Peptides against a protein of PDB entry 3PBP. Designs and how they scored, part 45

Target 1, 203 residues: chain A of PDB entry 3PBP
Amino acid sequence: LNEKDLNLILNKSLVMYESLDSTTDVIVKRNVIKQLQFVSKLHENWNSRFGKVDIQKEYRLAKVQGPFTINPFPGELYDYTATNIATILIDNGQNEIVCVSFDDGSLILLFKDLEMSMSWDVDNYVYNNSLVLIERVKLQREIKSLITLPEQLGKLYVISDNIIQQVNFMSWASTLSKCINESDLNPLAGLKFESKLEDIATI
Target 2, 203 residues: chain A of PDB entry 3PBP as posed
Amino acid sequence: LNEKDLNLILNKSLVMYESLDSTTDVIVKRNVIKQLQFVSKLHENWNSRFGKVDIQKEYRLAKVQGPFTINPFPGELYDYTATNIATILIDNGQNEIVCVSFDDGSLILLFKDLEMSMSWDVDNYVYNNSLVLIERVKLQREIKSLITLPEQLGKLYVISDNIIQQVNFMSWASTLSKSINESDLNPLAGLKFESKLEDIATI

## One batch from the design tools (peptide; aimed at target 1 F111 V132)

Design b2_p22_5_s2 (made by RFdiffusion4, then SolubleMPNN; from b2_p22_5, 12 letters changed)
Fold by OpenDDE base, seed 3:
Structure b2_p22_5_s2 (fold): chain B 203 residues (1-203), chain A 22 residues (1-22)
Amino acid sequence: as target 1 above (203 residues)
Amino acid sequence: SSILETKKKIGEFLVKEALAKL
């Protein structure tokens, strides 16, 4: 990733943010905000090394609020670039998982452990800044896009060049949802955080 | 809130699990 590429990603992310309106799907809104958080982090890392770029008000606001932190971050992914981000509902109570894809064909599934009130006010929006690694899924494919469907809990669709794949994490996410809603962590003991990958269609 | 505290504790649990796999 060079400065030009980073600026291109930043500009695209800002355009997406500015496109948010009252008709925008809740998942789309969440994804755009998370994308801005990610790009802000990349921008900070770049600016510390190569100098400052001019940024729009919305990006500055996201920067002031701080980018999200992923803990722990897989060491192997430091050499790769994030390509897509998605937010997936795991229940009807607004519990969600964040997914980030990388150009090595990896997906990371992330938990929001510090839930803050989210505001969509452009001048004073607030978002969650803490993400915890649940799982790394290695697809070994170039990931073009991530798709989520509101009616399909704990499911992520991954589009590559020649295939659509489904990542289904309800095997653990149903238990996680229950733990959150019931304020009981006991069911997490011995739980395997392993998602199911299935080929849906060739394209 | 009980939910926020639960999420925090879940996060702490998941960090430990993730570190053990890395």
Scores: peptide ipSAE 0.631, ipTM 0.941, DockQ to the pose 0.484
OpenDDE base, seeds 1, 2, 4, 5: peptide ipSAE 0.629, 0.625, 0.626, 0.622; ipTM 0.942, 0.946, 0.939, 0.946

Design b2_p22_6 (made by RFdiffusion4)
Pose (drawn by RFdiffusion4):
Parts: C-alpha cells; sequence; structure tokens
Structure b2_p22_6 (pose): chain A 203 residues (1-203), chain P 22 residues (1-22)
C-alpha cells in the first residue's frame, strides 16, 4: 500500500463517516464506523519505507456482499449465462470498468457509481452494491476468455474461437475519468459510448 | 470507482443466480 493509495482509502472513509445521518441504516452505520476504525489503524501501522502494512487474521474474514444491481440490465441476456469477468483500468486513480461475458457472445461494460462500505459479519449485505451499464458489445462469437495488459488502459482482449479481438473504449473512457476527476458532467453530453472493436489476429 | 477483488469472485455466480430466479 503506497502513500497515495493509503490516503485515498482514508479520505474515502472520512467522506462516508461524515455522510452518516440518523436515517442511515444501523447495520450500515456500524460498517462505516468499523471501516474508519480499521483504515485508521492501518494508517497507524503503515510502514512508509516498505509501503506495506500487516493485517491481523481477524480483519481478513469477510462475508460476501451482493448481488450487485446491474442497471439497466439488457432484457435479452436473461436467456443467457455470464461467462467471465474482467477489470479494466481507465486512468491512474483506480477508476475502472467491470466487463462481463455472456453465452450470446455479448459483452456488458459496467461502471460502479456508489461507494461500497467494508463489511465482515453482515450476511447478504447489500449497500451501494451498484453497477451501471455503459455499453453492450455483441461479438456474435463464442467468447472463450477475457485478458488485460496492465500497460494499456481502457483496452480489453477478447479471445473468441479463432480470433483475438481488442475492444478499445478509451474513446469515451478518457472523457469519463476527466469528468470524474474534474467534477464536471457536461463533457458526457453527446459522447457516443461506442468502443472501437479490432481484430488482432487469427488463433 | 474501484471494486474490491474479493467481491469479484462471486459476481458471476450472483449474475447467473439472478437470471435463473427471473
Amino acid sequence: as target 2 above (203 residues)
Amino acid sequence: HSLPEFEKEYLIEQINNFIKEH
């Protein structure tokens, strides 16, 4: 955990602690407070020279959150099954797109709009477990796998049956991160959220 | 807008269960 990232989760934790009011669900309030306490303890034991911190076994046992809401979910896909999931980096600030494969050779590019709180005990904990559909890509080929290279932002390699295609969504993803970072939604108006598809090779 | 890696392990199963229940 480098210094930049350590401070990022601390500040995110502080923003949520302040975001607490009385209508806030009791279970959620508890987790937000626990998250702040935990992130604060990490900050106290963080070894700056190594950029690392030890984590006791107690804080590693966490229960799953979900299911995440996928909004708006494409109606056709109710007849199919999800195959793979991948994460693609958009910028240098941990901003990412979640990618999911389906039986119909389709791809949904998702964005997480709500900040999650950490949770350890709560069963079936859902809260800000929210994803939003940005785009859908039909390759009409059997998608055997998804691959990413950390060196290339906003690009995803999709291995179909005899093709390696590259879905390139920096056309809109670059603008998306700018508005996130500049807190200005205007540049999104009129952008077409279409990714550049490209055949890389025959396999 | 980073998703925890641990939650990603279960997302496919969750999607498929949701679709099956629909």

Design b2_p22_6_s1 (made by RFdiffusion4, then SolubleMPNN; from b2_p22_6, 12 letters changed)
Fold by OpenDDE base, seed 5:
Structure b2_p22_6_s1 (fold): chain B 203 residues (1-203), chain A 22 residues (1-22)
Amino acid sequence: as target 1 above (203 residues)
Amino acid sequence: MRIPSYELETLIDQINEQIKKA
């Protein structure tokens, strides 16, 4: 996630926030606000000009339902195809990161959040879930499979033809987990979303 | 919240569909 992408997400979140009114459903309001809070805290990583936002005490994700959207979607990936998907637990609860691989050898790490549809239709907001792009890892390999181990939090094993690589994102995922569980997004400020890539074994 | 397996199974297809529509 770079500054440009973050700005895009922030702008989108702000537009969503501005769409809220007195007639908006309570759950929609809450979800939009928490999203804005989340994104705002992420933006602080880039010395955001935006002031501090109040953190809601009740930060809950909506029930998972399709369709899913990715925001922002990396422009260069429009030329490629998604090939594999995995979910990785980041804590001993139920919080998880979604990883999607592409045939360009990229991995995108995503966090499930609820946001308004691209149509900006509040009525459709309840029925759509989004995946927020957190990080893109470029492996430049043909990814054959993604493997996760339940006992290994925040670790993804990427299998290619000749190598197994580990992606470890607990450097930031542990903080994310804490933020979710405590409904306090303050610790996300200044957090770098950079995973560690390590060669584990040759095949 | 965990993503149900049935949703995960279709997510790749959804992503690819979105790519094509964009």
Scores: peptide ipSAE 0.385, ipTM 0.871, DockQ to the pose 0.399
OpenDDE base, seeds 1, 2, 3, 4: peptide ipSAE 0.385, 0.381, 0.384, 0.383; ipTM 0.870, 0.869, 0.871, 0.869

Design b2_p22_6_s2 (made by RFdiffusion4, then SolubleMPNN; from b2_p22_6, 11 letters changed)
Fold by OpenDDE base, seed 3:
Structure b2_p22_6_s2 (fold): chain B 203 residues (1-203), chain A 22 residues (1-22)
Amino acid sequence: as target 1 above (203 residues)
Amino acid sequence: MRIPERELEHLIDQINEQIKKA
């Protein structure tokens, strides 16, 4: 996630707000409005139309529910199959990274998009959540499993046929966590989204 | 808010379905 990506989220959030109508569920309306306020605050571009209000953490983001999409999705991965999934906490709060492995040996690190997407059905409005691609880590091996330890923030253990490797992404995830929690994007400027890979054991 | 486990469990299937449709 960089400033450019967040600008895109802001624009999309505005479009979603403008798409609300009288038939939209009250809860959906509330969530869209709260998201727009949150994103606007992050961009230091608070729309005077909504006024400044204290937004509780529970209402800053919409309810997380499927279906999910990944944006952007790496084009080369359309030739491969997703194999494993794990979630990794990046702070003592509620922020987490989602990791998905592929049979080419790739790991994609994902974060919940601040953007709300809505599916408009004749009878119901359904939330669609997107995951933002932050980093792709290429391993030259078949991935058997992904393991996380609750006491180790921002660390993922990757098990393959012959080796256990640790992926540590706290170099950027700590900054991301701070930005989210403080609603300040300034620390993201110039941030490198490059995780550290370390061999732990041969098996 | 964290992704519910039930939704996470289906994410792989969703991804693979999207890949096939692309």
Scores: peptide ipSAE 0.419, ipTM 0.884, DockQ to the pose 0.408
OpenDDE base, seeds 1, 2, 4, 5: peptide ipSAE 0.409, 0.410, 0.412, 0.413; ipTM 0.885, 0.880, 0.881, 0.881; seed 2 fails the geometry check

Design b2_p22_6_s3 (made by RFdiffusion4, then SolubleMPNN; from b2_p22_6, 11 letters changed)
Fold by OpenDDE base, seed 3:
Structure b2_p22_6_s3 (fold): chain B 203 residues (1-203), chain A 22 residues (1-22)
Amino acid sequence: as target 1 above (203 residues)
Amino acid sequence: MRIPERELETLINQINEQIKKA
């Protein structure tokens, strides 16, 4: 995240807020307002050169509810089909990365968007939420399966026709985890989102 | 909080539907 990104998120949240009208469900209105307040606070702290945000317990415990969109979505992938999905824990808490594979051999690594309207006050809130594209990994092969091991944080195993590969993204995911858990955005500055690929076995 | 499994299961379908519309 950088200042430009936060400005974009704030603007999007404002647009969402402004879209509310008399026909909008009360629960939706409440959640959108809470989201805007959250994003506004983040933006304010960033502008003050203070990267640490005091996130209320309510926000931390909010449920994530679909439907979901991906932002940005790589233009090239509009010609292809999503084939597999997996979630990968990045810490011993509840922070996770979502991985989606495509039939061009691409993996996209996703995280919950700060723009997401969470279920702040209601357990079964349904609203359109966004996932942020963090990284695209091009494997140049047909992906058959995505496997994760609970004991291996930040690691994804990709099975193709003839090879098993490991994707390790803890180089950046550890920093992301820290930022989330400590509510400190400072370590995100200058972070490079490049995962490590390793061949594990031929099959 | 983690994304519910049921939502993840639908995400692929949602993505593919969006792709078709683009």
Scores: peptide ipSAE 0.363, ipTM 0.867, DockQ to the pose 0.369
OpenDDE base, seeds 1, 2, 4, 5: peptide ipSAE 0.357, 0.356, 0.355, 0.362; ipTM 0.867, 0.860, 0.862, 0.868; seed 4 fails the geometry check

Design b2_p22_6_s4 (made by RFdiffusion4, then SolubleMPNN; from b2_p22_6, 11 letters changed)
Fold by OpenDDE base, seed 2:
Structure b2_p22_6_s4 (fold): chain B 203 residues (1-203), chain A 22 residues (1-22)
Amino acid sequence: as target 1 above (203 residues)
Amino acid sequence: MRIPERELEHLINQINEMIKKK
């Protein structure tokens, strides 16, 4: 984290903390802080793997453009079209990853940021679902469909013209699930968000 | 809580609208 990124995280923390009035339950405050720490760790991992994304610019775009935001959004994908979407269960506790495919053959793996759902202003239920980018997988294929099986945790099947591929992200998703369920983000430190790609069948 | 299919359809449309406006 450069000083600017740290300041951005601190400012977000402060804005969230300031949105918490004196009547806000201590549990709510703790959950907001934990989620912010989670987003911060994901951004650190992303910046180390994919280079610095101008989170500030993307966050500004996300705030302006409606109920769903993706942070960070890969700059290269602005030239492409989202083609398919799927959700993949990572545990029996109903935690799921959102996967979106693009016509460049990219997959993005996203996690729902609960911070945006905790805006307790009952009267201004801004259904603003923030999604955090965890990983981008480049298949360099035309993706026809995405298939998930509820009995197969953390597995996505990608169908292209001549091949079925399995994307397995349980190497990191098991740790993520544990962090969510235990409300402890420490196991995410140093975690590599790298999915395993395997060819299953030729079509 | 699982995201309903209708919300997923809305999300993909919003992504494409976001891309188109940039």
Scores: peptide ipSAE 0.423, ipTM 0.882, DockQ to the pose 0.364
OpenDDE base, seeds 1, 3, 4, 5: peptide ipSAE 0.422, 0.422, 0.423, 0.418; ipTM 0.885, 0.884, 0.880, 0.878; seed 5 fails the geometry check

Design b2_p22_7 (made by RFdiffusion4)
Pose (drawn by RFdiffusion4):
Structure b2_p22_7 (pose): chain A 203 residues (1-203), chain P 22 residues (1-22)
Amino acid sequence: as target 2 above (203 residues)
Amino acid sequence: EEEELQENIENAVKNKIESLNS
């Protein structure tokens, strides 16, 4: 955990602690407070020279959160099954797109709009487990796998049956991160959220 | 449908910004 990332989760934790009011669900309030306490303890034991911190076994037992809401979910896909999931980096600030494969050779590019709180005990804990559809890409080929190269932002390799295609969504993803970082929604108006598809090779 | 998607995307980005800056 480098210094930049350590401070990022600390500040996110502080923003949420302040975001607490009385209507806030008791179980959620507990987790937000626990998250702040935990991130603070990490900050106290962080070894700056190695950029690392030890984590006791107690804090590693966590229960799953979900299911995430996928809004708006495409109606056709109710007849199909999800195959793979990939994570693609948009910028240098941990902003990402979640990608999911389906039986129909389709791809949904998702964005997480709500900040999750950390949770350890709560069963079936859902809260800000929210994803939003940005785009859908139908390759009409059997998608056998998804691959990413850390060196290339906003690009995803999709291995179909005899083709390796590259879905390139930096056309809109670059603008998306700018607005997130500049807190200005206007550049999104009019932007067509279409990714450049490209055949890389025959396999 | 395209207009609804646009609204959804703007709202999602707005929510992300609010989550980062209260």

Design b2_p22_7_s1 (made by RFdiffusion4, then SolubleMPNN; from b2_p22_7, 9 letters changed)
Fold by OpenDDE base, seed 5:
Structure b2_p22_7_s1 (fold): chain B 203 residues (1-203), chain A 22 residues (1-22)
Amino acid sequence: as target 1 above (203 residues)
Amino acid sequence: MEKELEQNVINAVGNKIKSLNG
């Protein structure tokens, strides 16, 4: 098993897990959960032995290797280091949320309010990406990896040492998407930017 | 024109989020 194969199996396992419903056979449910747990353990072992397997190198963030300006940057995070970055689609119109994890166990959810301007300074391509802080989620866990599935809008999977958790922000992202697409900001008034955290599997 | 309008909306959304979280 190489890194790509492991990532593929993990993604398939997550998709299969999300497809489970009340009509699914109990044996099938149990097998899917066991498979997810097994693959997650393999992923942990892989990261420990061979270094961090970045499952979702979304090609889009690889281009955004420039310094991100986060506004406002949480003062509490100045002393911490970013560990993972992911981009999550919130609709079929290419609206997306950027997520950054930190070594304190925090996730920040960010909105891109400006297009990437390439500032051509002679020696260094500085991508000034303006990012707006939407929400900070404190997991109080060491975050090993972030996984997104293109078919699952507004969902982020967080892998830590002992658990896989799902962060679901469609509660506010659906409204945000609507505001952008309809050019109407009124629904943002009173909107609570609170994501739902769910434990998916213990490792 | 559509892209410019979209960018203006995105900027306005960003500003609104800042105001709500500030």
Scores: peptide ipSAE 0.463, ipTM 0.887, DockQ to the pose 0.100
OpenDDE base, seeds 1, 2, 3, 4: peptide ipSAE 0.453, 0.449, 0.457, 0.457; ipTM 0.875, 0.875, 0.879, 0.878

Design b2_p22_7_s2 (made by RFdiffusion4, then SolubleMPNN; from b2_p22_7, 10 letters changed)
Fold by OpenDDE base, seed 4:
Structure b2_p22_7_s2 (fold): chain B 203 residues (1-203), chain A 22 residues (1-22)
Amino acid sequence: as target 1 above (203 residues)
Amino acid sequence: MEKALEENVINAVGNKIKALNG
């Protein structure tokens, strides 16, 4: 088992979990959950023994490069350190949410409102991203990893030492996507930026 | 023009979010 294989297995396990519904056989459901728990535990053990596994490293780097400015920056987080970053697609276009975790157990969801590139050399580009704070989710646990699946819009999986949680923000992200795509900001009025947090498996 | 318009919308969305959460 190597890092790549572990990541693949973890992704597959998450996909299988997401495929579960009310019509799914109880035995199948139980087996999928058990598998997810097992794989998640392996992931934790791997991180502990062999270093941090970031299944979205390449994806993340491709989507968000360079320094970021978060506006407004939550005052409560000034003394804390960012631990993980991920990007989540909210539609089949280009709209995405950036997520950053902190060592206090907070997760912030961010909107990219500006991307500026600065070229120092023909082959050396530096990007400066402006990020707007949408929501802060307080998990109050040590976040080990953030996982996103391209086929699962508006969903973020948070792996901690003892639990995997799903953050689903499609409740507001669907509206946000629509506003962007239709160039109509009216639906944003009164929109509640409250993501759904669900415990999906214990580790 | 289209890209510029899109950027303007994105910026406007950002500003709206700031206003809603500020």
Scores: peptide ipSAE 0.447, ipTM 0.860, DockQ to the pose 0.099
OpenDDE base, seeds 1, 2, 3, 5: peptide ipSAE 0.438, 0.429, 0.443, 0.445; ipTM 0.852, 0.850, 0.862, 0.855

Design b2_p22_7_s3 (made by RFdiffusion4, then SolubleMPNN; from b2_p22_7, 10 letters changed)
Fold by OpenDDE base, seed 3:
Structure b2_p22_7_s3 (fold): chain B 203 residues (1-203), chain A 22 residues (1-22)
Amino acid sequence: as target 1 above (203 residues)
Amino acid sequence: SSAELEKNVINAVGNKIKSLNG
């Protein structure tokens, strides 16, 4: 995931927001607003570090592609600020996990489950892309950066002030990859989405 | 198509994840 991708997510979220009308359920409205704010925090933080992307261009793309949602919305993280984002490959194909860090020391691991059908109300039916919350990892430290290595599948390196840690999620990601590639969801039964955290080096 | 099948599987996987974490 790069800046362009993040901007796209933001704009898709905005499109979803704009799809709301007076007949939309208040709970739905609230959730969409919260999601938009969440993604906006991500975008703002990203822009501060890496610069800005032309929102107008991406907005047009978002209109064409439809809205974007996160399911479930990480409500506990709504009041926190996103600090980093990374994409981690889980196989040699195209399957990947999106990771977002927050200033409370949390990492969320997300799965893009592509397009879904969603209706806000009787008059507003939309097709949207979505991210699925897989796992929240609490590190209880300030996260400075996220590093991924292309040759290391399902591994994320987290840098804080005094330590480098590895998050390894291949315990479950290998199963996800298998399910997708073989078109068989049976292996997901009873799967625990629990990543392994290991200290790599003290800084 | 194969692409459509994959899309459907990915969606199903997403739904399964939600159910497992719910």
Scores: peptide ipSAE 0.446, ipTM 0.889, DockQ to the pose 0.125
OpenDDE base, seeds 1, 2, 4, 5: peptide ipSAE 0.445, 0.439, 0.445, 0.438; ipTM 0.886, 0.884, 0.885, 0.884

Design b2_p22_7_s4 (made by RFdiffusion4, then SolubleMPNN; from b2_p22_7, 10 letters changed)
Fold by OpenDDE base, seed 5:
Structure b2_p22_7_s4 (fold): chain B 203 residues (1-203), chain A 22 residues (1-22)
Amino acid sequence: as target 1 above (203 residues)
Amino acid sequence: SEEELEKNVIEAVGKKIKSLNG
């Protein structure tokens, strides 16, 4: 098993978990949960043995799209280091949310607003993509990995040492998507950017 | 263009979010 295979198995396990309903056989449910727990433990062990997946690679991919400027950047996070990055689709029209985790256990959810800031340094012309802070979620856990599934809109899976959690932000992302697609900002008024956190499995 | 309109909307959405969270 390599890292790619493990991720694939984990993704399949998560999809299978989400497919469980009240009509599913109890034995099947139990087996799916056990499998998810097992794969999650393997994933944790893999990350611990082979080193943290270099956040820098996805950050480097982000660098290909230019450095990101987060507005506003939470002052409390200045002393902390980003650990993971993920992009989550919120609709079928390619609208997406960017998520960044920090070593304090925080997740920030970000919106790309297409504002390009040019940083002029004498030696370096850097285009910064503007990211707007939507929400900060404090998990108070060491975040090991972030997982997204293309078929699950507005959902992020967070793997920590002892638990898999789902962050569901469709409560506000559905409205956001609608606003963008319909070119109507009125529904944003009074919108609460509060995601739902659910424990999926204990590791 | 439709693309330009979309960009303008996205930018406006970003500004609105900033205002709501500020």
Scores: peptide ipSAE 0.445, ipTM 0.890, DockQ to the pose 0.100
OpenDDE base, seeds 1, 2, 3, 4: peptide ipSAE 0.438, 0.441, 0.440, 0.442; ipTM 0.882, 0.880, 0.880, 0.887

Design b2_p22_8 (made by RFdiffusion4)
Pose (drawn by RFdiffusion4):
Formats: structure tokens, sequence, C-alpha cells
Structure b2_p22_8 (pose): chain A 203 residues (1-203), chain P 22 residues (1-22)
């Protein structure tokens, strides 16, 4: 955990602690407070020279959160099954797109709009487990796998049956991160959220 | 804040996809 990232989760934790009011669900309030306490303890034991911190076994037992809401979910895909999931970096600030494969050779590019709180005990804990559909890409080929190269932002390799295709969504993803970082929604108006699809090679 | 902006980006995208589906 480098200094930049350590401070990022601390500040996110502080924003949520302040975001607490009385209507806030009791279980959620507990987790937000626990998250702040935990992130604060990490900050106290963080070794700056190594950029690392030890984590006791107690804090590593966490229960799953979900299911995430996928809004708006495409109606056709109710007849199909999800195959793979990938994560693609948009910028240098941990902003990412979640990619999911389906039986129909389709791809949904998702964005997480709500900040999640950390949770350890709560069963079936859902809260800000929210994803939003940005785009859907039909390759009409059998998608065997998804691959990413950390060196290339906003690009995803999709291995179909005899083709390696590259879905390139920096056309809109670059603008998306700018508005997130600049807190200005206007550049999104009129942007067509279409990814450049490109055949890389025959396999 | 950044978190609030991300929520607004989500609202925008949901509206955009719903209008496109119509």
Amino acid sequence: as target 2 above (203 residues)
Amino acid sequence: SEIEMREKVGDYLREYQLEKAE
C-alpha cells in the first residue's frame, strides 16, 4: 500500500463517516464506523519505507456482499449465462470498468457509481452494491476468455473461437475519468459510448 | 465530492441507456 493509496482509502472512509445521519441503517452505520476504525489502524502501522502494512487474521475474514444491482440490465441476457469478468483501468486513480461475458457472445461494460463500505459479519449485506450499464458489445462469437494488459488503459482483449479482438473504450472512458476527477458532468452530454472493436489476429 | 460525482455520473448513464432502449 503506497502513501497515495493509503490516503485515498482513508479519505474515502472519512467522507462516509461524515455522510452518516440517523436514518442511516444501523447495520450500515456499524460497518462505516468499523471501516474508519480499521483504515485508521492501518494508517497507524503503515511502514512508509516499504509501503506495506501487516493485517491480522481477524480482519481478513469477510463475508460476501451482493448481489450487485446491474442497472439497466439488458432483457435479452435473461436467456443467457455470464461467462467471465474482467477489470479494466481507466486512469491513474483506481477508476475502472467491470466487464462481463455472456453465452450470446455479448459483453456488458459496467461502472460502479456508489461507494461500498467494508463488511465482515453481515450476511447478505448489500449496500451501495451498485453497478450501472454503460455499453453492450455483441461480438456474435463464442467468447472463450477475457484478458488485460496493465500497460494499456481502457483496452480489453477478447479471445473468441479463432480471433483475438480488442475492445477499445478510451474513446469515452478518457472523458469519463476527466469528469469524475473534475466534478463536471457536461462533457458526458452527447458522447457516444461506443467502443472501437478491432481484430488483432487469427488464432 | 468525487463520490457524489460518481453517483451523478451513474444517474446520467442510467437515464442515457433507458432513453436509448425506448

Design b2_p22_8_s1 (made by RFdiffusion4, then SolubleMPNN; from b2_p22_8, 14 letters changed)
Fold by OpenDDE base, seed 2:
Structure b2_p22_8_s1 (fold): chain B 203 residues (1-203), chain A 22 residues (1-22)
Amino acid sequence: as target 1 above (203 residues)
Amino acid sequence: SKIETKKQVGKFLVEKMIEEEK
């Protein structure tokens, strides 16, 4: 996820928020708001990291166009700040998992169940960005960075404090990939979505 | 289609997470 992508997600989330009215289902409204807050926090973090001016955060919060939702959103993370984001390929067909880190030391692994149509046209926002929670990994460390290697499918490297850790989720991602590619969800039944965490190096 | 499958996968995952939280 780059700055452009983040901005797009933010815009989409804002559009979705703006579409909310008194007739909107409370659950939907809540999810949209949570997503917007999440993306906003990501944006703030991104801007801080790159020394960019926070683009009218208040304005964006007020002008909610384009939904980005995380479902279910971990309630515990609502008050925490997202620190890093990474995309990890799980197969050669470009199926991917999105990972977001938080300042509480949590990682969330997310599935993109909807294709993000990036509309850069302010007037033509696609309102459907959905991320689904797969797994939460609690590291309880200050996560400094997330690293992925293109040749290593389903592996995420987490740099925290003085340790590099590998998160390997191929135990479930291989099945997920298969399900997607074969259009068969049966193998998901009973699948345990638990990643393997391993210390790689001390730095 | 792959798109439809992803939607279904997403639905499945959401339902699973909700069940686990109960």
Scores: peptide ipSAE 0.544, ipTM 0.898, DockQ to the pose 0.567
OpenDDE base, seeds 1, 3, 4, 5: peptide ipSAE 0.542, 0.543, 0.543, 0.544; ipTM 0.898, 0.902, 0.898, 0.900; seed 3 fails the geometry check

Design b2_p22_8_s2 (made by RFdiffusion4, then SolubleMPNN; from b2_p22_8, 15 letters changed)
Fold by OpenDDE base, seed 5:
Structure b2_p22_8_s2 (fold): chain B 203 residues (1-203), chain A 22 residues (1-22)
Amino acid sequence: as target 1 above (203 residues)
Amino acid sequence: SILETKKQVGKFLVEKMKKEEE
């Protein structure tokens, strides 16, 4: 993680925060605020160690806010609350994966089998509650934030209390993207949906 | 169309996940 990446993360968090309004779900509001607080703290710590970091002017909105229906929904998660939502591009088109974190430390990776999910931007509100479960990753950590970088396809950064981890799912997402773009589902039959988890930095 | 393909992919994935849970 470098200053540029941290700045981008902060920008995204700020955009999410700014997208909050009176119609936003209370849980979503709380989670976005907590995310912003955490990222801000990281930024402060960075500034103290390496000097002042300027916030870049480019803002990118999260594509998915919820509510949505997951099929199948993991039974174990019925008693847990979603804490963060992120959308990750898997190609240069419009194919993307939705990630949701829960307070049990789980990440679920979801496929949108229909069009656009609910946007953070209320002016561009589109309701789509159809999401398909692809993979569950159990981190057993309190997840503070989910971060994506537009230039990094199929990669998700997970911020917890003391560590930033990268989830890389291009091992299967590249095949998925190809299947969609070429209208050929044959490669899906033998595809293993297992993401790679890597520690990036300690906090 | 891409949209139709996505629907088919979704159906396929649902069935696959159900089988893995069994």
Scores: peptide ipSAE 0.546, ipTM 0.905, DockQ to the pose 0.408
OpenDDE base, seeds 1, 2, 3, 4: peptide ipSAE 0.544, 0.544, 0.545, 0.546; ipTM 0.903, 0.903, 0.903, 0.903

